# Peptides against a protein of PDB entry 3OIQ: the designs that were tried, part 65

Target 1, 212 residues: chain A of PDB entry 3OIQ
Amino acid sequence: KNRIFVSSSKDFEGYPSKAIVPVQFVALLTSIHLTETKCLLGFSNFERRGDQSQEDQYLIKLKFKDRGSERLARITISLLCQYFDIELPDLDSDSGASPTVILRDIHLERLCFSSCKALYVSKHGNYTLFLEDIKPLDLVSVISTISTKSTNSSKHSSSELISECDLNNSLVDIFNNLIEMNRDEKNRFKFVKLIHYDIELKKFVQDQQKVL

## One batch from the design tools (peptide; made by RFdiffusion4, then SolubleMPNN)

Design b1_p16_5_s4 (from b1_p16_5 with Y3E E9N V14I)
Fold by OpenDDE base, seed 4:
Structure b1_p16_5_s4 (fold): chain B 212 residues (1-212), chain A 16 residues (1-16)
Amino acid sequence: as target 1 above (212 residues)
Amino acid sequence: DEELKELENDEDFIYK
């Protein structure tokens, strides 16, 4: 089955009440919820949803029913946090209790762009998204991708690849949404409060703000 | 199939 690119989490409202659909999206990591019984990752593209929190527009479940899946989930979180320089409490505490990790509003300190593959799994109209794969995206690479307008449609005719256009559009939309949030005095998001706010990001934001 | 086994209860669904 072809993997569907999802540009909005509202797309799932039109999805079948009983299905398994492979999907993919690009979003910012907003939350991590690791307990003894579950692992969830929150993502957002910060699409305006009225008065609702723009955090966790995509809640993604990691498999967490056996020691193998739990281990994979913990490793996945550790690797993501290492990649994004997110400080985690030592998961290796000799105390035999798996540490609980609850991080929220990650986007207020770090822009953690992630390309996700997930399974939409629905029954009786209820659904969940299971993580299949995650690729962290480097911010410099994201900025370069948006800036270069890479029209290099490498005709990789494999029905499994993200459309470069869909990826680029989603990345642009995320930045536009962040720029709007940054302009809003009531919004907690500010680019200057990002730990990794550098001259390159500053320049990119300033250049994008002239187009909006 | 494994994912559906992880959703035995309606409470296991993130979106309701």
Scores: peptide ipSAE 0.429, ipTM 0.912, DockQ to the pose 0.527
Fold by OpenDDE base, seed 5:
Structure b1_p16_5_s4 (fold): chain B 212 residues (1-212), chain A 16 residues (1-16)
Amino acid sequence: as target 1 above (212 residues)
Amino acid sequence: DEELKELENDEDFIYK
């Protein structure tokens, strides 16, 4: 089956009550939940959903049933945190006890853009999203991609590639949502509070704010 | 198949 690009986590409300559907989305990493028994990643595009929290709109489960899957989950978390410069406790504690990691509100300090491949798995109307693949995206690359409006459809004929248009639209939508959050005095999100807030991001946000 | 085996119980589902 072809992988479906998902622009909203509401799209899953229309999905079959019993299915396995490969999906792909782009979102910001908002939370990490690693315990002895489970690994979850929270993502959001910050779509307004009434009075609901805008964090963790995509809660993604990593496989965590055996030592191999647990190790893969830990490595995945470590690599993501290394890429985004997220401080983790040493997961390789010589004590053999895997430390519990619970990070929330990651987007308040760092914009961690991620391209995720997941498996939607439903039964009896209930569903879980399993992580299949994750690609962290560099913020400078995201900004450049939005700014250049890359019309270069790489004719990669694989039925699994998101259209460059769908990716770009989702990245623009995320930034627009963040700009709206930044303008809201009640919202905790502020661009100026990001650890990596630089002249480039400042300029980009200022230029996008003029279009909205 | 492996993912479905992770969801044997209704409690294992993230979204209900």
Scores: peptide ipSAE 0.429, ipTM 0.912, DockQ to the pose 0.546
Fold by OpenDDE base, seed 3:
Structure b1_p16_5_s4 (fold): chain B 212 residues (1-212), chain A 16 residues (1-16)
Amino acid sequence: as target 1 above (212 residues)
Amino acid sequence: DEELKELENDEDFIYK
């Protein structure tokens, strides 16, 4: 099945009122909503959308219908949080109640770059995005990818080149949007408030700011 | 499809 790369969550406004479309995007993890009955992940590329919140531009549902899907959702959340060093409340509370996790504004403390595969499912104009796959991206690898690919047009196959160009363009756009948010005194996002803010990220941001 | 079975009601859709 041909998977469509999505650069903007506005692209879904033009999608069919009744369809099942495999999609892929890259974005920052912004929220986690795990309850007894549902699991949602929020993502954003921080595209400017007038006066609307730039958070949760992509709301992705994990399957949560039976004990097997619920277990997979909980494992997915645990593995993502372990990868990004996100502190979860102890899921092992001896109370037979599934722990509730509600995290918001994750991007204010950590840049959690994620490559997502999802299924767009629509009926009667309403739609939901279901998670199919998620790959967390290392920030050092993201910075290195943006910094090095401005110069290497090396001969890879045309199908891999398109997917890799789309990924890189979206990563650049996310950083540009974060730089604009960082420059806005009214915006809560500041690079210096990230708990993983280091000399490498500082230098990268300073170098990108000279091009914008 | 399993995903369409998760969307029985209009309330089950994230986007309206």
Scores: peptide ipSAE 0.430, ipTM 0.914, DockQ to the pose 0.541
Fold by OpenDDE base, seed 2:
Structure b1_p16_5_s4 (fold): chain B 212 residues (1-212), chain A 16 residues (1-16)
Amino acid sequence: as target 1 above (212 residues)
Amino acid sequence: DEELKELENDEDFIYK
């Protein structure tokens, strides 16, 4: 079955009440919730949803049913946090208690762009998104990809049916939403408060702001 | 199949 690219978390409202659908999206990591019983990752594209929180628009469950899946979830979080330079408490503490990690509002300090593959699993209209794969994206690479209108559709004949256009459009939409949030005095998000705020990001944001 | 086993209860669904 072909994987569906999802541009909005609202797309799931139109999905079948009983299905398993492989999906993919790109979003910013906003939260990590690891407890003794569950592992969740929150993501957002910061699409405006009225007065609703723009955080955690995509809540993704990691498999967490046995020691093997729990270990894989912990490793996944550790690798993701290592990539984005997110400080975690030691997850390997010999105390036999699985450490609880609750991180929120990650996007206020770090832009953690992530390409996620997930399974939409629904029953009786209720659904859960299960993580299948996650690829962290480098911010410099994201900026370069958006800035270079790659007219080079490299027809990489790789069966990854994900339109380079869909990815790029979603990345642009995320930045546009962040620019709007940055302009809003009531919004906590500010580019200048990012730990990794540099001259390149500053220039990119200034150039994008002229187009909006 | 494995994902459905983690959704035995309606409470196990993230979205309702």
Scores: peptide ipSAE 0.431, ipTM 0.913, DockQ to the pose 0.539

Design b1_p16_6_s1 (from b1_p16_6, 6 letters changed)
Fold by OpenDDE base, seed 4:
Structure b1_p16_6_s1 (fold): chain B 212 residues (1-212), chain A 16 residues (1-16)
Amino acid sequence: as target 1 above (212 residues)
Amino acid sequence: SLPKEISDEEIDEILE
């Protein structure tokens, strides 16, 4: 089955009530929920949804039913947090108690761009997104990709072109949404409050703000 | 209301 690129989490409202659909999206990591019985990753593109929370628009479940799946979930979280310089409590604590990790509003401190592959599974009108693969994206690489692709339509195959255009459009949309949030005095998000706020990000944001 | 999540057991049955 072909993987569907998803630009909005609203797309799932139109999906079949009983289906298995491989999907892909790009979004910012917003939350991590690891308990004794569950592992969830929250992602958002910060699409405006009226009065609804802009966080956790994509709630991704990791399987957490046995020691093997739990281990995979913990490793996934550890690797993501290591990549994004997110401080976690030691998940391997010898105390036999599975550490609970609840992180929220990650985007207020770090822009954690992630390309996610998930399985949309629906039953009885409910759905869950199960993580299949996650690729953390480097912010410098994201900025460079957005900045350069306004010019070079390189002759790659039509199928690769679509996926690459969709990815870029989604990355641009995320930044545009963040710029709008940054301009809103009521919004807690501010670029200058990001731990990794540097001259490159500052310049990029300033240049994007001129186009909006 | 968030849709009720599919259980890990249900997903295994669906993917078999």
Scores: peptide ipSAE 0.283, ipTM 0.846, DockQ to the pose 0.640
Fold by OpenDDE base, seed 1:
Structure b1_p16_6_s1 (fold): chain B 212 residues (1-212), chain A 16 residues (1-16)
Amino acid sequence: as target 1 above (212 residues)
Amino acid sequence: SLPKEISDEEIDEILE
């Protein structure tokens, strides 16, 4: 089956009650939940859903059933946190208690853009998204991609025809949503509170605000 | 309401 690009987490409300669907989306990492029994990643595009929390619109499960899957999950979390400069407690502590990591509101300090491949699996009207692959996206590259009208439809015949347009549109939508949140005095999100807020991001936000 | 998670055992049975 072809992988489906998902622009909204609401799309899953229309998905079959019993299916396996390969999906892909781009979103910001909002939470990490690593316990002794589960590993979950929360993502959001911050689409407006009324008065509900805009966090964890995409809840992604990592397999965590045996020592092999647990190790893979911990390595995945470690690599993501290393890439985004997220401080984790030492996972290697010789104290036989697996460290619990609960991070929330990651987007308030860091914009962690991620392209996720997942399996939508549904049964009995419930669904879970299982992580297949994750690609962290560099913020400078994201800004560059949005700023350059990618008119280069280079016909790179790679069989993963996820339209460069779908990715770009989703990245634009995320930034537009963040700009709206930044303008809202009641919203905790502010660009100036990001740890990595620099002159480049400032200029980009100012330029995008003129188009909205 | 968070969707009820499919168990890791149930996913392996579905993917086999």
Scores: peptide ipSAE 0.280, ipTM 0.845, DockQ to the pose 0.620
Fold by OpenDDE base, seed 3:
Structure b1_p16_6_s1 (fold): chain B 212 residues (1-212), chain A 16 residues (1-16)
Amino acid sequence: as target 1 above (212 residues)
Amino acid sequence: SLPKEISDEEIDEILE
């Protein structure tokens, strides 16, 4: 089955009540929930959903049923947090207690762009997204990709891969949503409050704000 | 109401 690129988490409202659908999306990491029994990652593209919270629009479950799956989940979280410079408590603590990690509102401090592959699985009208693969995206690379596409309109490479266009359109949409949030005085999100706010990001945001 | 999550056991049964 072909993997479906998902541009909105609302797409799942129209999905079959009993299905297995391979999906892919790009979003910002917003939350991490690791307990003794569950591992969840929250993501958002900050699409406007009226007055509802824009956080955790994509809730992704990691399998956490046995020692092997638990280890894989912990390694996945550790590697993501290392990549994004997110401080975690030591997950290997000799204390025999599985460390609990609950992080929320990650996007307020760090823009953690991630390309996710997941299985949409539904039964009896309920669904869960199970993580298959995750690729963290470098912010400099995201900015460069958005900035360069404004000039190269010409090469339709018909490769069966999820179109480089869908990924880039979603990245643009995320930044546009963040710019709108930054302009809203009531919104907690501000680019200047990001720990990694630099001259490059500042310039990019200023240039994008002139087009919007 | 958040849709009820599918359990890890249910996913294994569905993927078999």
Scores: peptide ipSAE 0.282, ipTM 0.845, DockQ to the pose 0.652
Fold by OpenDDE base, seed 2:
Structure b1_p16_6_s1 (fold): chain B 212 residues (1-212), chain A 16 residues (1-16)
Amino acid sequence: as target 1 above (212 residues)
Amino acid sequence: SLPKEISDEEIDEILE
């Protein structure tokens, strides 16, 4: 089955009430929810939805039914947090109790760009997105990709027909949304409050602001 | 309304 690139989480409102659809999207990691019974990752592109929360527009479930799936979920969270320099409480607590991790508003401190592959699974009009794969994206690489307007579709990986254009457009849209949030005095998001705010990001934001 | 999550058990039955 061909994987569908999703530019908006609203696209799922038009999806079949009973289906299995492989999807891919790019978004910012906004939340991590690990309990004794569930593992959820929240993502957002910060698309304006009126007065609705812009957080967790993509809620991705990791399987958490047995010790094997739980271990995989914990390893996935650990690796993501290590990559993005997110401080986790020690998951290795010697107390046989699985540590609970609840992180919210991650985007206020760190821009955690992620390319996600998931299964859309629906039954009776309800749906859940199940994580298949996640690729963290480096911010410098994201900035360079947007800036270079690489029209050069390098012919390399023939297998996944996800348009380089779809990825680039989604990355641009995310930055534009963040710029709008930064301009809004009521919005808590500010680029200058990011832990990794540097001269490169500052320059990029200033250059993008001139086009908007 | 938050979509009612599909259980992990229901997914295994759907993916089999």
Scores: peptide ipSAE 0.280, ipTM 0.843, DockQ to the pose 0.641

Design b1_p16_6_s2 (from b1_p16_6, 6 letters changed)
Fold by OpenDDE base, seed 4:
Structure b1_p16_6_s2 (fold): chain B 212 residues (1-212), chain A 16 residues (1-16)
Amino acid sequence: as target 1 above (212 residues)
Amino acid sequence: SLPKEISDEEIDEILK
């Protein structure tokens, strides 16, 4: 089955009530929820949804039913947090108690761009997104990709072109949404409060703000 | 109400 690129989490409202659909999206990591019984990753593109929380628009479940799946979930979280310089408590504590990790509003401190592959599974009108693969994206690479692709339609195959255009459009949309949030005095998100706020990000944001 | 999540057991049955 072909993997579907998803630009909005609202697309799932139109999905079949009983289906298995491989999907892909790009979004910012917003939350991590690891308990003794559950592992969830929250992602958002910060699409405006009225009065609804813009966080956790994509709630991704990791399997957490046995020692093997739990280990995979913990490794996944550890690797993501290591990549994004997110401080975690030691998940391998010899104390036999599985550490609980609840992180929220990650986007207020770090822009954690992630390309996610998930399995949309629906039953009885409910759905769950199960993580299949996650690729953290480097912010510098994201900025460079958005900045350069306004000019070069390179002759790659039609299928690769679609996926690459969709990815770029989603990255642009995320930044545009963040710029709108940054302009809103009521919004807690501010680029200058990001731990990794540098001259490159500042310049990029300033240049994007001129186009909006 | 958040949609009721599919359990890990249910997904393993669905993916068989």
Scores: peptide ipSAE 0.336, ipTM 0.860, DockQ to the pose 0.608
Fold by OpenDDE base, seed 1:
Structure b1_p16_6_s2 (fold): chain B 212 residues (1-212), chain A 16 residues (1-16)
Amino acid sequence: as target 1 above (212 residues)
Amino acid sequence: SLPKEISDEEIDEILK
């Protein structure tokens, strides 16, 4: 089956009650939940859902049932946190208690853009998204991609025809949502509170605000 | 309500 690009987490409300669907989306990392029994990643595009929390619109499960899957999950979390400069407690502590990591509201300090491949698995009207692959996206590259009208439909015949347009549109939508949140005095999100807020991001946000 | 998660055992049975 072809992988489906998902632009909204609401799309899953229309998905079959019993299916396996390969999906892909782009979103911001909002939470990390690593316990002794579970590993979950929260993502959001910050689409408006009324008065509900805009966090964890995409809840992604990593397999965590045996020593092999636990190790893979911990390595995945470590690599993501290293890439995004997220401080984790030492996961390698010789104290036989696996450290619990609960991070929330990551987007308030860092814009962690991620392209995720997952399996939508549903049974009895419930679903779980299982992580297949994750690609962290560099913020400078994201800004460059949005700023350059990518008119280069280079016909790279790679069979993963996720339209460069779908990715770009989703990135634009995320920034537009963040701009709206930044304008809302009641919203905790502010670009100027990001640890990595620089002149480039400032200029980009100012230029995008003129188009909205 | 958070959707009831599919267990890791159940997913491995579904993917076999």
Scores: peptide ipSAE 0.334, ipTM 0.861, DockQ to the pose 0.597
Fold by OpenDDE base, seed 5:
Structure b1_p16_6_s2 (fold): chain B 212 residues (1-212), chain A 16 residues (1-16)
Amino acid sequence: as target 1 above (212 residues)
Amino acid sequence: SLPKEISDEEIDEILK
């Protein structure tokens, strides 16, 4: 089955009550939940959903049923946090107790753009997104991609029908949503409060604000 | 109420 690019987590409301659908989306990492029994990653594109929280619009489950899956989940979290410079408690504690990690509101400090491949699995009207793959995206690369509107139609003959247009549109939408949040005095999100707020990001945000 | 997540066991049954 072809992988479906998802631009909104609301799309899942229209999905079949019993299905298995490979999906892909781009979003910001908003939360990490690692316990002894579960591993969840929260993502958001910050679409306005009325009174619903803008965080964790995509709740992605990692398999966490055996030592192998648990190890993979911990490694995945470790690698993501290393990439985004997120401080984690030492996950390798020799004490045999799997450390509990609960991080929230990650987007308030760091813009962690991620391309996620997941399996949408639904049963009896409930669904879960299971992580298949995750690619962290560099912010400079994201900014460059949006700015250049790279119509590099590199005919990468990869059978993944995900258009570069879908990716670019999602990245633009995320930034537009962040700009709106930044303009809202009631919103906790502010670009100037990001740890990695630099001259490049500042300039990009200022330029995007003029187009909106 | 958190949506009832599909368990890891249920997904393994579904993917078989």
Scores: peptide ipSAE 0.337, ipTM 0.860, DockQ to the pose 0.570
Fold by OpenDDE base, seed 2:
Parts: C-alpha cells; sequence; structure tokens
Structure b1_p16_6_s2 (fold): chain B 212 residues (1-212), chain A 16 residues (1-16)
C-alpha cells in the first residue's frame, strides 16, 4: 500500500470510518506521555484552528501491551530525548515501577522537527495513529532545506514516493505558523526563549519575516 | 468528544 503524505491533521476527518492507511507527516514534537498503561507522542504543525489548542494536533500511540512493546516505547522515547537534548527522569529506576513521564509544551524550549510514519486505524468513526517509524530532523538541516529551495530531486532513494516538495512545503508552513505565534503577544511561543536560539536561527527567522 | 482510542488488542486483531 502506498504511504500518504499528510499536510494537515484535518485530513483525517475525511478518512473512512473503518480503514487502515499508512501515513507520513512532518511536525514538531510537543508532548510525551508515558504512563503505566500508555505511551503517546504529541506533534503539531501549529496550523490555525480558530480557538482550538494548537498542541498535539497529531497524537501518536506507541503499542504498550506487554514487556516487549513497553521496552520498545521506552527506548524510542530515550533515543528521541537524547537526540533533542530533552532531560528525562531516569527511566532505569531500580524500583520495578515504570517511571511516569509527562512532558508538555516541548516546542516552547526546543524545536524538535520529526518525520513520522504512522498507521491510521479507524473503527466506528474513531481513529488512532500508531507509530511505525520516527526520524528526528536536525534544525540546521531544516533551515538549509528551506533556504536552498532544492528543486534537485536527487533520484537516489526509489522506495517511498513522498514528494520532496510536500516535505519542504510542510516545513515552510510550520515556520510561518511559528513566526505568527511569535508576533502574537498572547502566545507563549517566542523564538528568543528557545534554549538553542543562535545567530543562524535568528537570521533565518528575520529573513522569513521579510517575506510574510 | 475525545475520539475513543483503539486498544492495542483491537489493533492486533485488525492487523492479523
Amino acid sequence: as target 1 above (212 residues)
Amino acid sequence: SLPKEISDEEIDEILK
């Protein structure tokens, strides 16, 4: 089955009430929810939805039913947090109790760009997105990709026909949404409050602001 | 209404 690139989480409102659809999207990691019974990752592109919360527009479930799936979920969270320099409480607590991790508003401190592959599964009009794969994206690479307007579709990886254009458009849309949030005095998001705010990001934001 | 999440058990039955 061909994987569908999703530019908006609203696309799922039009999906069949009983389906299994492989999807891919790019978004910012906004939340991590690890409890005794569930593992969820929240993502957002910060698309304006009126007065609705812009957080967790993509809620991705990791399987968490047995020791094997729980271990995989914990390893996935650990690796993501290591990549993005997110401080986690020690998941290796010698007390046989699985530590609870609840992180919210990650985007206020760090821009954690992620390319996610998920399985859309619906039954009776409800749906859940199950994580299949996640690729963290480096911010410098994201900035370079947007800036270079690389029309050069390098013919290399023949496998998943996700248009380089779809990825680039989604990355641009995310930055535009963040710029709008930064301009809003009521919004808590500010680029200058990011832990990794540097001269490169500052320059990029200033250049993008001139086009908007 | 929060969409009722599909359980891990229901997923395993759907993916068989």
Scores: peptide ipSAE 0.332, ipTM 0.858, DockQ to the pose 0.586

Design b1_p16_6_s3 (from b1_p16_6, 9 letters changed)
Fold by OpenDDE base, seed 3:
Structure b1_p16_6_s3 (fold): chain B 212 residues (1-212), chain A 16 residues (1-16)
Amino acid sequence: as target 1 above (212 residues)
Amino acid sequence: GLPKEVSDEEIDELLS
């Protein structure tokens, strides 16, 4: 089956109550939940959903059933956190207790853009998204990609069926949503509070704000 | 390779 690019987590409300659907999306990492029994990653595009929380719009489960899957989950979390400069407690504590990591509201301090491949699995109207692959995206590269939409689509025939257009549109939508959140005095998100807020991000946001 | 279709048993375990 072809992988479906998902621009909104609302799309899942229309998905079959009994299905397996390979999906792909781009979103910001918002939460990490690692316990002795489960591993979850929260993502959001910060689409306005009325009075609902804009956090964890995509809840992604990692397989966590045996020592091998647990190890893979922990390695995945470690590598993701290393890439985004997220400080984790030492997962290798000699104390034999599996470390619990609960991080929330990651987007308030760091913009962690991620391209995710997942399996949508539903039964009896409930669904779970299972992580298949994750690619962290560099913020400078994201900004550059959005800013350069006007020039050479060099046809790199990457055989991965994601329309470069779908990715770029999702990235733009996320930034537009963040700009709206930044303008809202009631919203906790502010670009100036990001740890990595620099002159490049400032300029980009200012330029995007003129178009909105 | 395309991820193998999650078996019904894996689905039940995944949804539990």
Scores: peptide ipSAE 0.120, ipTM 0.747, DockQ to the pose 0.099
Fold by OpenDDE base, seed 1:
Structure b1_p16_6_s3 (fold): chain B 212 residues (1-212), chain A 16 residues (1-16)
Amino acid sequence: as target 1 above (212 residues)
Amino acid sequence: GLPKEVSDEEIDELLS
């Protein structure tokens, strides 16, 4: 089945009430929710949605039913947090109690760009997005990709293609939304408050602000 | 609002 690239989480409002649809999107990691019974990852493109919170526009569920799936979910979270330099409480505590991890507003401290593959699963008008695959994206690579008008259609073979165009457009849209948030005095998001704010990111933001 | 979650059991039935 062809995987659908999703540019907006609003697209799911038009999806069938009973379906299984492979989807893919690019967004910023905004939350991590690990409890005894559930593992959720929140993502956002920060699209304006009226008065609704811009956090967790994509709520992605990890399978968390048995010891094997729980272990895989914990490893996945650990690896993502290691990649993005997110501090987690020690998940290996010998206390036999599954540590609860609840992180919110991750985007206020770190831009955690992620390419996600998920299954949209719906029944009776309700839906859940199940994680199939996640690829963290390096911020320097994201900046370089946007800055290079990559006219290089690399002839990579046809079958798994997110169009490089769809990915780039989504990344640009996210940055544009972040720039708007940064300009809003009422918005908590500020680029200068990011832990990884450097000269490269500063220059990139300044250059993008001239186009908006 | 957040979408109402499909139960894990309902998903196993759909993925079977």
Scores: peptide ipSAE 0.190, ipTM 0.812, DockQ to the pose 0.829
Fold by OpenDDE base, seed 2:
Structure b1_p16_6_s3 (fold): chain B 212 residues (1-212), chain A 16 residues (1-16)
Amino acid sequence: as target 1 above (212 residues)
Amino acid sequence: GLPKEVSDEEIDELLS
């Protein structure tokens, strides 16, 4: 089955009530929930959805049923947090209690852009997204990609045709949504409160604000 | 609200 690029988590409202669909999206990491029995990642593109929280628009489940899947989930969380410079409690502590990790509102401190491949699984109108693959994206690379509007789509051959255009459009949409949130006095998100707020990000935001 | 999760048991049945 071909993988579908998803630009909005609302797309799932129109998906079949009993299906298995491979999907891909780009979003910001907003939450991590690791317990003894579950591992969940929350993502958002911050699309406006009335008065509802814009966090966790994409809730991604990691398989957590056996020692092998649990280990893979813990390693995945550790690698993501290392990449984004997110401090975690020691997950390898020999103390026989599995460490519980609950992080929320990650986007208020760090912009953690991620390209996710997931399996949409639905039954009786309910659905779960299972993580298949995750690629963390470097913020400098994201800014560069948006700024250069690289029309050079010509070189990479036709096989995994999740178009470079779909990725770029989603990244632009996310930044536009963040700019709107930053302008809203009631919104907790502010670019200047990001731990990694630098001159490059400042300049990029200022330039994007002139176009909106 | 969070979408109602499909139970792990129901998923194993769908993926089997």
Scores: peptide ipSAE 0.191, ipTM 0.809, DockQ to the pose 0.864
Fold by OpenDDE base, seed 5:
Structure b1_p16_6_s3 (fold): chain B 212 residues (1-212), chain A 16 residues (1-16)
Amino acid sequence: as target 1 above (212 residues)
Amino acid sequence: GLPKEVSDEEIDELLS
């Protein structure tokens, strides 16, 4: 089955009520929810959805049914948090209770760009996205990709590969949405409040703001 | 709203 690139979480509203569809998207990590019974990752591209929270537009479930899947989920969270320099409570605590981790609003402190592969699974109009694969993206690499590829993507390579165009367009859309949020005085998101706000990000944001 | 989660039971039926 061909994997579908998803540019908006609204696309799922038009998906079949009973289906299994492999999908891929790029978004910012917004939340982590690890309990004794479930593991969820929240992602968003911050697409405007009226007065609804722009967080967790993509709620991704990690399989959490047995000791093996639970271990994989914990390792996945640990690796993501290590990559993005997110402080987690010690998951290795010898206390036989699995630590509960609830992180929200991650995007307010860190831009955690992630390329996600998931299975859309639906029944009776309800759906769940199951994580198949996650690739954290380096912010510098994201910035460089947006800055350089805006000019050369005229080659429609017809290959089944998720077009570099779709990825780039989604990354641009995310930054545009963040710029809009940054301009909104009511929005808590501000680039200057990011822990990793540096001269490079500052310059990039300033340059993008001139185009918008 | 948050997507209404498919129950774990329903998922097992679909993934079997």
Scores: peptide ipSAE 0.196, ipTM 0.813, DockQ to the pose 0.843

